# Designs tried in a protein design run: peptides against a protein of PDB entry 8HF1. Part 319

Target 1, 320 residues: chain A of PDB entry 8HF1
Amino acid sequence: NVMLYATKPTEVMVSFPHQEQVLTVTRLISAEIEKFYVSLDLMNIGVQPIRRSKSLQCLRDPSKKSFVKQLFNDFLYQMKEYGIYAASIAIISLIVEFDIKRRQAETLSVKLMHRTALTLCEKIRHLLVQKLQDMTYDDDDDNVNTEEVIMNFSTPKVQRFLMSLKVSFADKDPKDICCLVFVERRYTCKCIYGLLLNYIQSTPELRNVLTPQFMVGRNNISPDFESVLERKWQKSAIQQFRDGNANLMICSSVLEEGIDVQACNHVFILDPVKTFNMYVQSKGRARTTEAKFVLFTADKEREKTIQQIYQYRKAHNDIA

## One batch from the design tools (peptide; made by RFdiffusion4, then SolubleMPNN)

Design b2_p30_6_s3 (from b2_p30_6, 11 letters changed)
Fold by OpenDDE base, seed 2:
Structure b2_p30_6_s3 (fold): chain B 320 residues (1-320), chain A 30 residues (1-30)
Amino acid sequence: as target 1 above (320 residues)
Amino acid sequence: DEIVEDKSGEEEFKEVEKRAKEVREKLLAE
């Protein structure tokens, strides 16, 4: 019964301003995706063989159009919530997904659909990378991964998150760090992981301090080749985190799936806490005496976030 | 216990945000 005496983590709130600037590239990309949706709706994919896929998504849309739209909607969300630098990483995940789906296509019409989606992703990637390069005045792809480029093309939320990591972990012993970063969406894990790798590499105070990994929820994994790779990656990432070879884990809904993550001294909630279960489970991982549970909130949503956390605290105390 | 507001690095953040805004504004004017 030692779990009941767990020292309550210090709950910390970090506020960030709303970004008012809408980049022209973001508008162009959104418009290209909308045009693609119109084209996608007009595509005749024909009758697809009903494969008994265990995935809920394959059961809902035998044409696979809804899945394509979901991936682009998730990308649009990431571009909005994390900025165009994060979007340049996020689009690679779509490219990989659509290339796999294109190769696995059983019909020419489905193959063409995924090819068209892939071509759009390549165009989007080019637009994003070009915009990142426009700042560096250098044609070398290696120059877009500087701290300055990352910060300038990230949202205030991401900027404040990265700075909070720097303040929290600069020049610390890597062994003293056990950090979880919770995000809402599966695809955000890979995006924020890639962003963190580049940020850590560009930040001398963090290069030998933070070693990130990521883990996504199992329930969202389609039973294809990518799902096998993702399951292998998850197992490896968890093991590296347990062995102390990684000290920062980016998670999406992992704890809801009963994945045992070790006790941590830092828990960052990058996205809004939408469920009581997420609150209890994520907070329940901050178990060390000096554990911090850090919430990020927009300034406009600060009061609402505080009220929601107090409601969750009350509900947790009423059940405990 | 009250939620602690962390204002650490707020000044540095404001400078980063300001610079990022200025850079984005220049790149929108080009």
Scores: peptide ipSAE 0.471, ipTM 0.913, DockQ to the pose 0.751
Fold by OpenDDE base, seed 5:
Structure b2_p30_6_s3 (fold): chain B 320 residues (1-320), chain A 30 residues (1-30)
Amino acid sequence: as target 1 above (320 residues)
Amino acid sequence: DEIVEDKSGEEEFKEVEKRAKEVREKLLAE
């Protein structure tokens, strides 16, 4: 019972400035997605065959258009919250998903819908990669994964997070590190994982220190669509983290689902803590001696974040 | 216990942010 353990980690706040500038490429991509939504709404995909699958999602949107829009809205959120570098990684996840959906399409119209979405994702990927390459004199894909490119095309939140990792873990023994990174959304886990792999590889002080993994919670919306591969991968990632073969785990609200991860010495909350449960569960993993619970907040939201954490502390102490 | 504000690396962060801004501004002018 995570609530019964009075963990007293040091609670740390890291602030970052709000990014006011919107890149032209971000506006272009947003406009292309909006144009695609107009086209998507005009697409007649017909009546979908009622699959006997108890998937609540098939009952909610027989057109499957809402799922397509959800993935693009999630991408737009990532591009805004983490920057265009993270977006270049995030778009690959959409490409993979739409290719799977295209192959699984029961009708030609649904296949065409997913193909059109896929083509848009490929265009978006090209626009993002091209913009990352504009900083590099050489067209080599390896040049877009430098510390400089990552930092220049990340939001202040991501920049401050990466720097906090560098300060916290530079040249440390990897055995002494057990780090959790909490993010709000499932798809962000994979995006931040890919970003961290590239950042760690480009940062000599971290290259042999941090070994990241990610975990996504069980797809409660469609457990039937959780691939056997995804379940195997999750089990493997958790096992690697338990065995110390990975020392940094990126996770969403997954720990709410009763996934038992070891006691950690660092817990980073990259996204705002929106719920008491998220606060208690994430903080409840910082259980080692001198454990740190690190919160990232925008400067404009600093005071509100502090007050919210004190409210959660009070509520936690009243239950414990 | 009060929440500790970690300002470690704030100067380096300001330099990184400044550089990133300059790069983005250059790329917006192109």
Scores: peptide ipSAE 0.470, ipTM 0.910, DockQ to the pose 0.746
Fold by OpenDDE base, seed 4:
Structure b2_p30_6_s3 (fold): chain B 320 residues (1-320), chain A 30 residues (1-30)
Amino acid sequence: as target 1 above (320 residues)
Amino acid sequence: DEIVEDKSGEEEFKEVEKRAKEVREKLLAE
């Protein structure tokens, strides 16, 4: 019995500076969302019928207003943590979601609420896209999806992440790459996926090397129909990654126990590791020979991050 | 095992960050 010494992944830390620069467009967008929250609180949407799910569990449908606020709060978080380029992609997800909810609205008041949210999202999209276009000196190249635009309008965290991907994977055989990228929030998976598609397409060294996919964790909160489409998408994405048709998978930390993703040679943790379970689960995917487990940390949080990882290592060794 | 600090491309990153800052500052002044 050759106990294959499970080669412990090399734990790598990449530091980035804290971004203190707040763009005027970010302040304007935040102010428009706050004004919208005031208006939303004043909206009379009536008594929401509790959808009796066929399952005996009365899934308390979250307040339709609470859901709208959650989506905008997630957007504000993405704009802050990943930058205005990522925000320009994230806002599209809100537009799609609110359009679905508007079409599914059983009352005129709920329909109007989602319509007002959509109007705000289109305004935000316009403000973001306009600011991305202001960099293109050439009126003829409407392509806001260049490496330069992506880098200039991303946070230092995202810049450092993209550079780390380029350094790690430039001109490699796509078959030799099995990469996971862990993010904290579900909606960040779609945002970073869209950003990576554009970055890879604009980066010749990566264009034929990286094929990204994303996995959205099963949030039990989505209504049955959305849950079916998301479950189908999730199964398809996992299968593409298993078949090698995708070699980079973006995952939220809420991977349900039992999603068997392959052993990976690279695991990137884009957001802070907040829980022991996230540490064990994500690190436990870096199982190949010479596997790397890469952590991104702000310089100010470097020492705290190191101490937290050592605590998690100790706790893991005490259980193993 | 100690956590390896990856400083690879730090200089290139500083240049990218500097350029990005300068661009954002110009676009704020316009």
Scores: peptide ipSAE 0.442, ipTM 0.901, DockQ to the pose 0.743
Fold by OpenDDE base, seed 3:
Structure b2_p30_6_s3 (fold): chain B 320 residues (1-320), chain A 30 residues (1-30)
Amino acid sequence: as target 1 above (320 residues)
Amino acid sequence: DEIVEDKSGEEEFKEVEKRAKEVREKLLAE
């Protein structure tokens, strides 16, 4: 019995410089969101009916205000971590979500709260798009989706990630590529997906090589909040990736709990590996003989990242 | 096995970063 030693993936680290990209527009947007939080705290939306789900595991439905703050905090994180270009895509997801919540509002006060949040998102979108257009001579929205604009308004992490994709996959056969990209947050999947679509379309060497999809893991905490549309999209995205119609899948850490994704030859970890489970599960998807497990780290966090990975390797070998 | 440090495209990255900085500095001066 030749124990085929499952060839461990090559672990690769890619460093990027830490830049505090403090643009005036990002400060202005942050200040507008903080002003909105003060206004939101003063809003009387009444006592919300506690939906007593009989299931003991329903953690307290976050207050409708807490959910609004969570979405804007997630947006602020994306703007900081991925840049203004990614933020211009991320804000569209907030617009869609607040419009749905506005339409589903049971009271006029809740409807007004979501409308005020929506109006702020539209203002933020305008500020972001205007700043992207400042680089283009033409006022056409399509002109902001160039490789140059994407790179100039992305963080060093995103720049280095896009370049690593170009170096890894330029002019390759699409059939030879099975790539996973792991991100920490659910909304980052859609944001990075939109960014990659535009980058691939602007990059001739990748245009017919990479076909991205995204998968938002099942929110095990609240399956009742998964829209029928999201569930259909997830099933379609998984099937396209299984059929080879998509060769790059963007996943949040929530995929950990049981989506049977194919063995991949590339696994990119765009965000820091925060847990042992994330390390084991993401690395466990890189199963081909020449599989690469690529980590992105800021230069200032390089040593800490290396030490953490060696600790996770040791812990994994002690359990295996 | 040691973690492999991938320095591939580091020069190209430095050029992209330099251009991005120059563009941002120009757009902030306007």
Scores: peptide ipSAE 0.387, ipTM 0.870, DockQ to the pose 0.692

Design b2_p30_6_s4 (from b2_p30_6, 10 letters changed)
Fold by OpenDDE base, seed 2:
Structure b2_p30_6_s4 (fold): chain B 320 residues (1-320), chain A 30 residues (1-30)
Amino acid sequence: as target 1 above (320 residues)
Amino acid sequence: DEIIEDTSGEEEFQERLKRREEVERELLAK
């Protein structure tokens, strides 16, 4: 029973300002996606065969349209929650997904739908990359992957998270680090992983210190060929983390992923803790002596977050 | 045990935030 023997980690809260910096580019992208949804609703893709996948848990909305909308909604969420830089990475995942779905399309109408979605993703990628380049003062340095660009185009939450990583791990021995980063959504794992790779590479104090990996929740794995690759990748990522070849793991859900990882000395909760189970399981991974459990909260939600954590602590103590 | 408020890097954060606002103003002025 994982609950009984956990050394209580130090609980740390990091606040960030709630700045709704509504960039013109984010409004343009949102408007283009909304126009696309109107066009998508008008598309006749015919009657799709209801593949009853036996596992009831993934409501694979049998509607190929619903899946397309879900991916764009997840992208819009990532752009809002993590910023334009993270969105430039997230859009690549959509491009890959829609290209695969376009190639696997059984009908011309479904192929056209995925092609239209792909064309929109390419337009969005161009708008994002152009905006990142417009801030590189040096006309000659096309490198959008600098610490400055990453920080300037990230949300206050992500900025504060990256700073907390730098402060926590600068010039440390990589063997002494076992870090988990929890995010709410599965697609955020890939996005934050890509962002962290670029940030670590651009930050000399972290370049040889942090080696990130990510996990993708098992429950949403399509039984398609991609699911086998994702399963292999997930197993490899977990094994690298267990072997110490990776010392930072990004996860969406401890329960859904069935993560049996070693005791960690740092656990970062990047997104709000929405469930008692997430709180207990994520905190239960911070088991080393001097382990830190770090929460990120908007200043506006600070009091609500504190109250929620105290409620979860009470509920945990009543069960233990 | 109280939740520890981590204010480390707040000055650097505020400085980067100001620089971002300045850069955004300069880009809007062009």
Scores: peptide ipSAE 0.383, ipTM 0.855, DockQ to the pose 0.676
Fold by OpenDDE base, seed 4:
Structure b2_p30_6_s4 (fold): chain B 320 residues (1-320), chain A 30 residues (1-30)
Amino acid sequence: as target 1 above (320 residues)
Amino acid sequence: DEIIEDTSGEEEFQERLKRREEVERELLAK
């Protein structure tokens, strides 16, 4: 039970300015998704065969349309919270998912729906990549994966996070690093993983220091949709982190699901701590001597965040 | 124990933030 360990990590707060990245491209993408939702609502995909799973799960089987909308809503969230660069990675995950669903479609109408979603994702990808290229002053360097491009097209939160990683881990011995990065959403794990791979590769001080992995929670909504491949990949990623072949793990609510991860010396909370359980579980991983528990907060939410952490500390001490 | 505010790299962060704001302004002006 993680609650039984008297973990006293140093709690660190990193503030960032609350700036909504209001780019013309983000407005255009949002408008294209909204137009697509109108089109999607008009699509007749027929009655989906309710798989005769037991009565309570049948109410939660999202319509194939609702799943499509969920993926685009998660993309819009990632674009807003992490920026255009992160969105350019996130859209690839949607492309892969919709291509799989298109191939697995049992009906022509469902196949067409996923094809239309895929075409929109390809358009969005083009718009994002074009925007990333427009800032490379050197017409000849098509490399959108530079430290400069990553930083400039990331939100202040992500910029401050990347800088905190660089300051914390530059030129350190990889064996001395055990880092967790907590994010709120499952899809954010993969997006931030892709961003970190590119950032680490573009940052000489980190390229041989940090080896990232990610783990996503079990899909509570549809365990049947977790491909055997995703489950194998998750097990492999966790094993690499346990074996020390990876020293930075990006995770969401996975620790609440009883996945045992080793004691870490750094825990970064990239997204707001919304629950007492998340606070206790994440903080409970910072168990080494001089372990750091780092919180990211918008300047406007600083005082509220501090008060919430003190409330969680009090509640934790009352249970311990 | 008080929560420690980490201001490490704040100068570099502020420089990058300014540059981003300049780029965003230029992009809104086009």
Scores: peptide ipSAE 0.362, ipTM 0.817, DockQ to the pose 0.824
Fold by OpenDDE base, seed 1:
Structure b2_p30_6_s4 (fold): chain B 320 residues (1-320), chain A 30 residues (1-30)
Amino acid sequence: as target 1 above (320 residues)
Amino acid sequence: DEIIEDTSGEEEFQERLKRREEVERELLAK
C-alpha cells in the first residue's frame, strides 16, 4: 500500500503594511454611521408583531434595528479591511437590502427606519464614488473601475492580494486554475467578488484567465434566512466552479465540510485564520500537486501569525 | 517545512504605496 503521502500544500505568507490610512472620507462615513446609530436607537418602531412562522428571525431581532446595525458594521469592516473601492461595492448591497426591507415593511415606522438607512447608504455611496472620481486624473474617463483606481483605493492587504493573483495567474490557461479565496465574513464574499470582476476586467493578463464566483457559506444556524434566489445562485456558482466555467471561488470561512468543492491548486486566505478548523478546512482544499496555500498577514502580526500556523500544523500533524 | 515568504511584486507594491501617499498628500494640500 503506497501511502499516498497527501502532498502537503506549499504554505506561503504574504505580508502587508498595516496602514490605517484614515482617509477623511472614511472618518466622515464612520461619523455619519455613528450619528445614524444614535438616531436609530431613538426611533420608536413600536412592538413588532411576532409572526409565528418567522419566529426565529423576529425573536432574534424584534426591533429590526440589530440587523440594520449589523449591515452597517459589516460595511464599516469592509471599508476598513478592504478599502474605499471595496466599500463602494459593499454599500450597493446595503442599498439593495434596505430597499427590500423598506418594501417589505409592515409598519410605517419600520418603513421609515429602512428609508433613513437607505438615505444614509446613498449619501455614503456618493461620498465614496466622489472620492474615487476625484483621484481619476483623467477628467474624461468616469470609469472608476480601472486597475489604478482599484489598487489605489484598496488597502495594502487587497493590493497584495490582487498582485499575488496577477503574479500567480497572468497569461495562464484557465483550465489549469482552481483557486479558492477565503474571507472571514459572508458579506465580504460579494464585495471581493465585485472588486475582482472589475480588477480582472481591467487587467488584460487576467481578463480571459480568471472567472470568479462567490459562495456564501450556508448559514447553518438558519437555512431559512437564505432567500430562494441566494440558494439558486449558490448552487449555480458551485456548479460553474465544478464544471470549470469558474476557476476562482470566493468563500466565507463558514464553508461547511459538506460543500464538496473540488481539490484546488491555490487557496488564498485573505483574512486572518482565527480557528484551527478554518485552517484545516481551507488548507485541506489545496490538494493538487504543487498546491499553494497563501496567507495574508499584517507586518505587525507576522510573528504571531507564523507561530499560530506552526501550532496549527503541529496540531494537524498530531491528528493526521 | 518553513512558511515561504512571498515577496513577489513587493517593488510594485511599494511603488503603489508611495503613489497613494503622494496622492493623499496632494489631496490634503488642496
Scores: peptide ipSAE 0.360, ipTM 0.813, DockQ to the pose 0.722
Fold by OpenDDE base, seed 5:
Structure b2_p30_6_s4 (fold): chain B 320 residues (1-320), chain A 30 residues (1-30)
Amino acid sequence: as target 1 above (320 residues)
Amino acid sequence: DEIIEDTSGEEEFQERLKRREEVERELLAK
């Protein structure tokens, strides 16, 4: 029971300015997705054969349009919250998902729907990559993965996060690092993982110091929908982190699902702490003597965040 | 225990932020 650990990590707050990305590309992409939603609503997908898959998700939208919209909404969220560089990684996950769904389509209409979604994702990917390349003199895809491009096309939150990692871990022994990074959404884990791989590779002080992994909690809604690949990845990632072959783990609500990870010396909360359980469970992983629990907050939400953390501390002490 | 505000890297952050704003302006002018 993670609540029983009276862990006293040093609680650290990192503030960042709330900047709306004024990039024309983000507005263009959002407009293309909205146009696609209009076209998607007009698509006659017909009555899909209800496979007796007991999955609640298949029951909610027999047309599978809601799933398509969910993926694009999650992408739009990632583009807004993490920036266009993170979005260039996130869109690849949509491409993979829509290609899988296109191949698994039982009807021509569903196949065409997923193909149209895939075509939009490729257009979005091109727009994002082109915008990243506008900063580079060279047309080489590798040039978009520089520290400068990553930083310039990341939100202030992600910039402060990357800087906090650099300051915290530059030139340290990899064995002395056990870091958790918590994010709210499952898809953010993979997006931030890809961003961190490129950032670490472009940052000499971190290249041989940080080895990131990500884990996505089991979809408790249907273990049958976890691809065999996702389960294998999760098991492998957890094992690598336990064995010390990875020293930074990106997690969503995974700890709430009872996945046991080792005691860590750093816990970063990249997204706002929305629940008492998230606070207690994430903080409960910072169990070493000099453990740090780092929160990221927008300047405008700083006071509210501080008050919320004090409320959670009080509530935790009243239960302990 | 008070929450510690970490201002580490703030100078570098502000410099990068200025560069980003400059780049964003240049990219909006194209």
Scores: peptide ipSAE 0.362, ipTM 0.819, DockQ to the pose 0.760

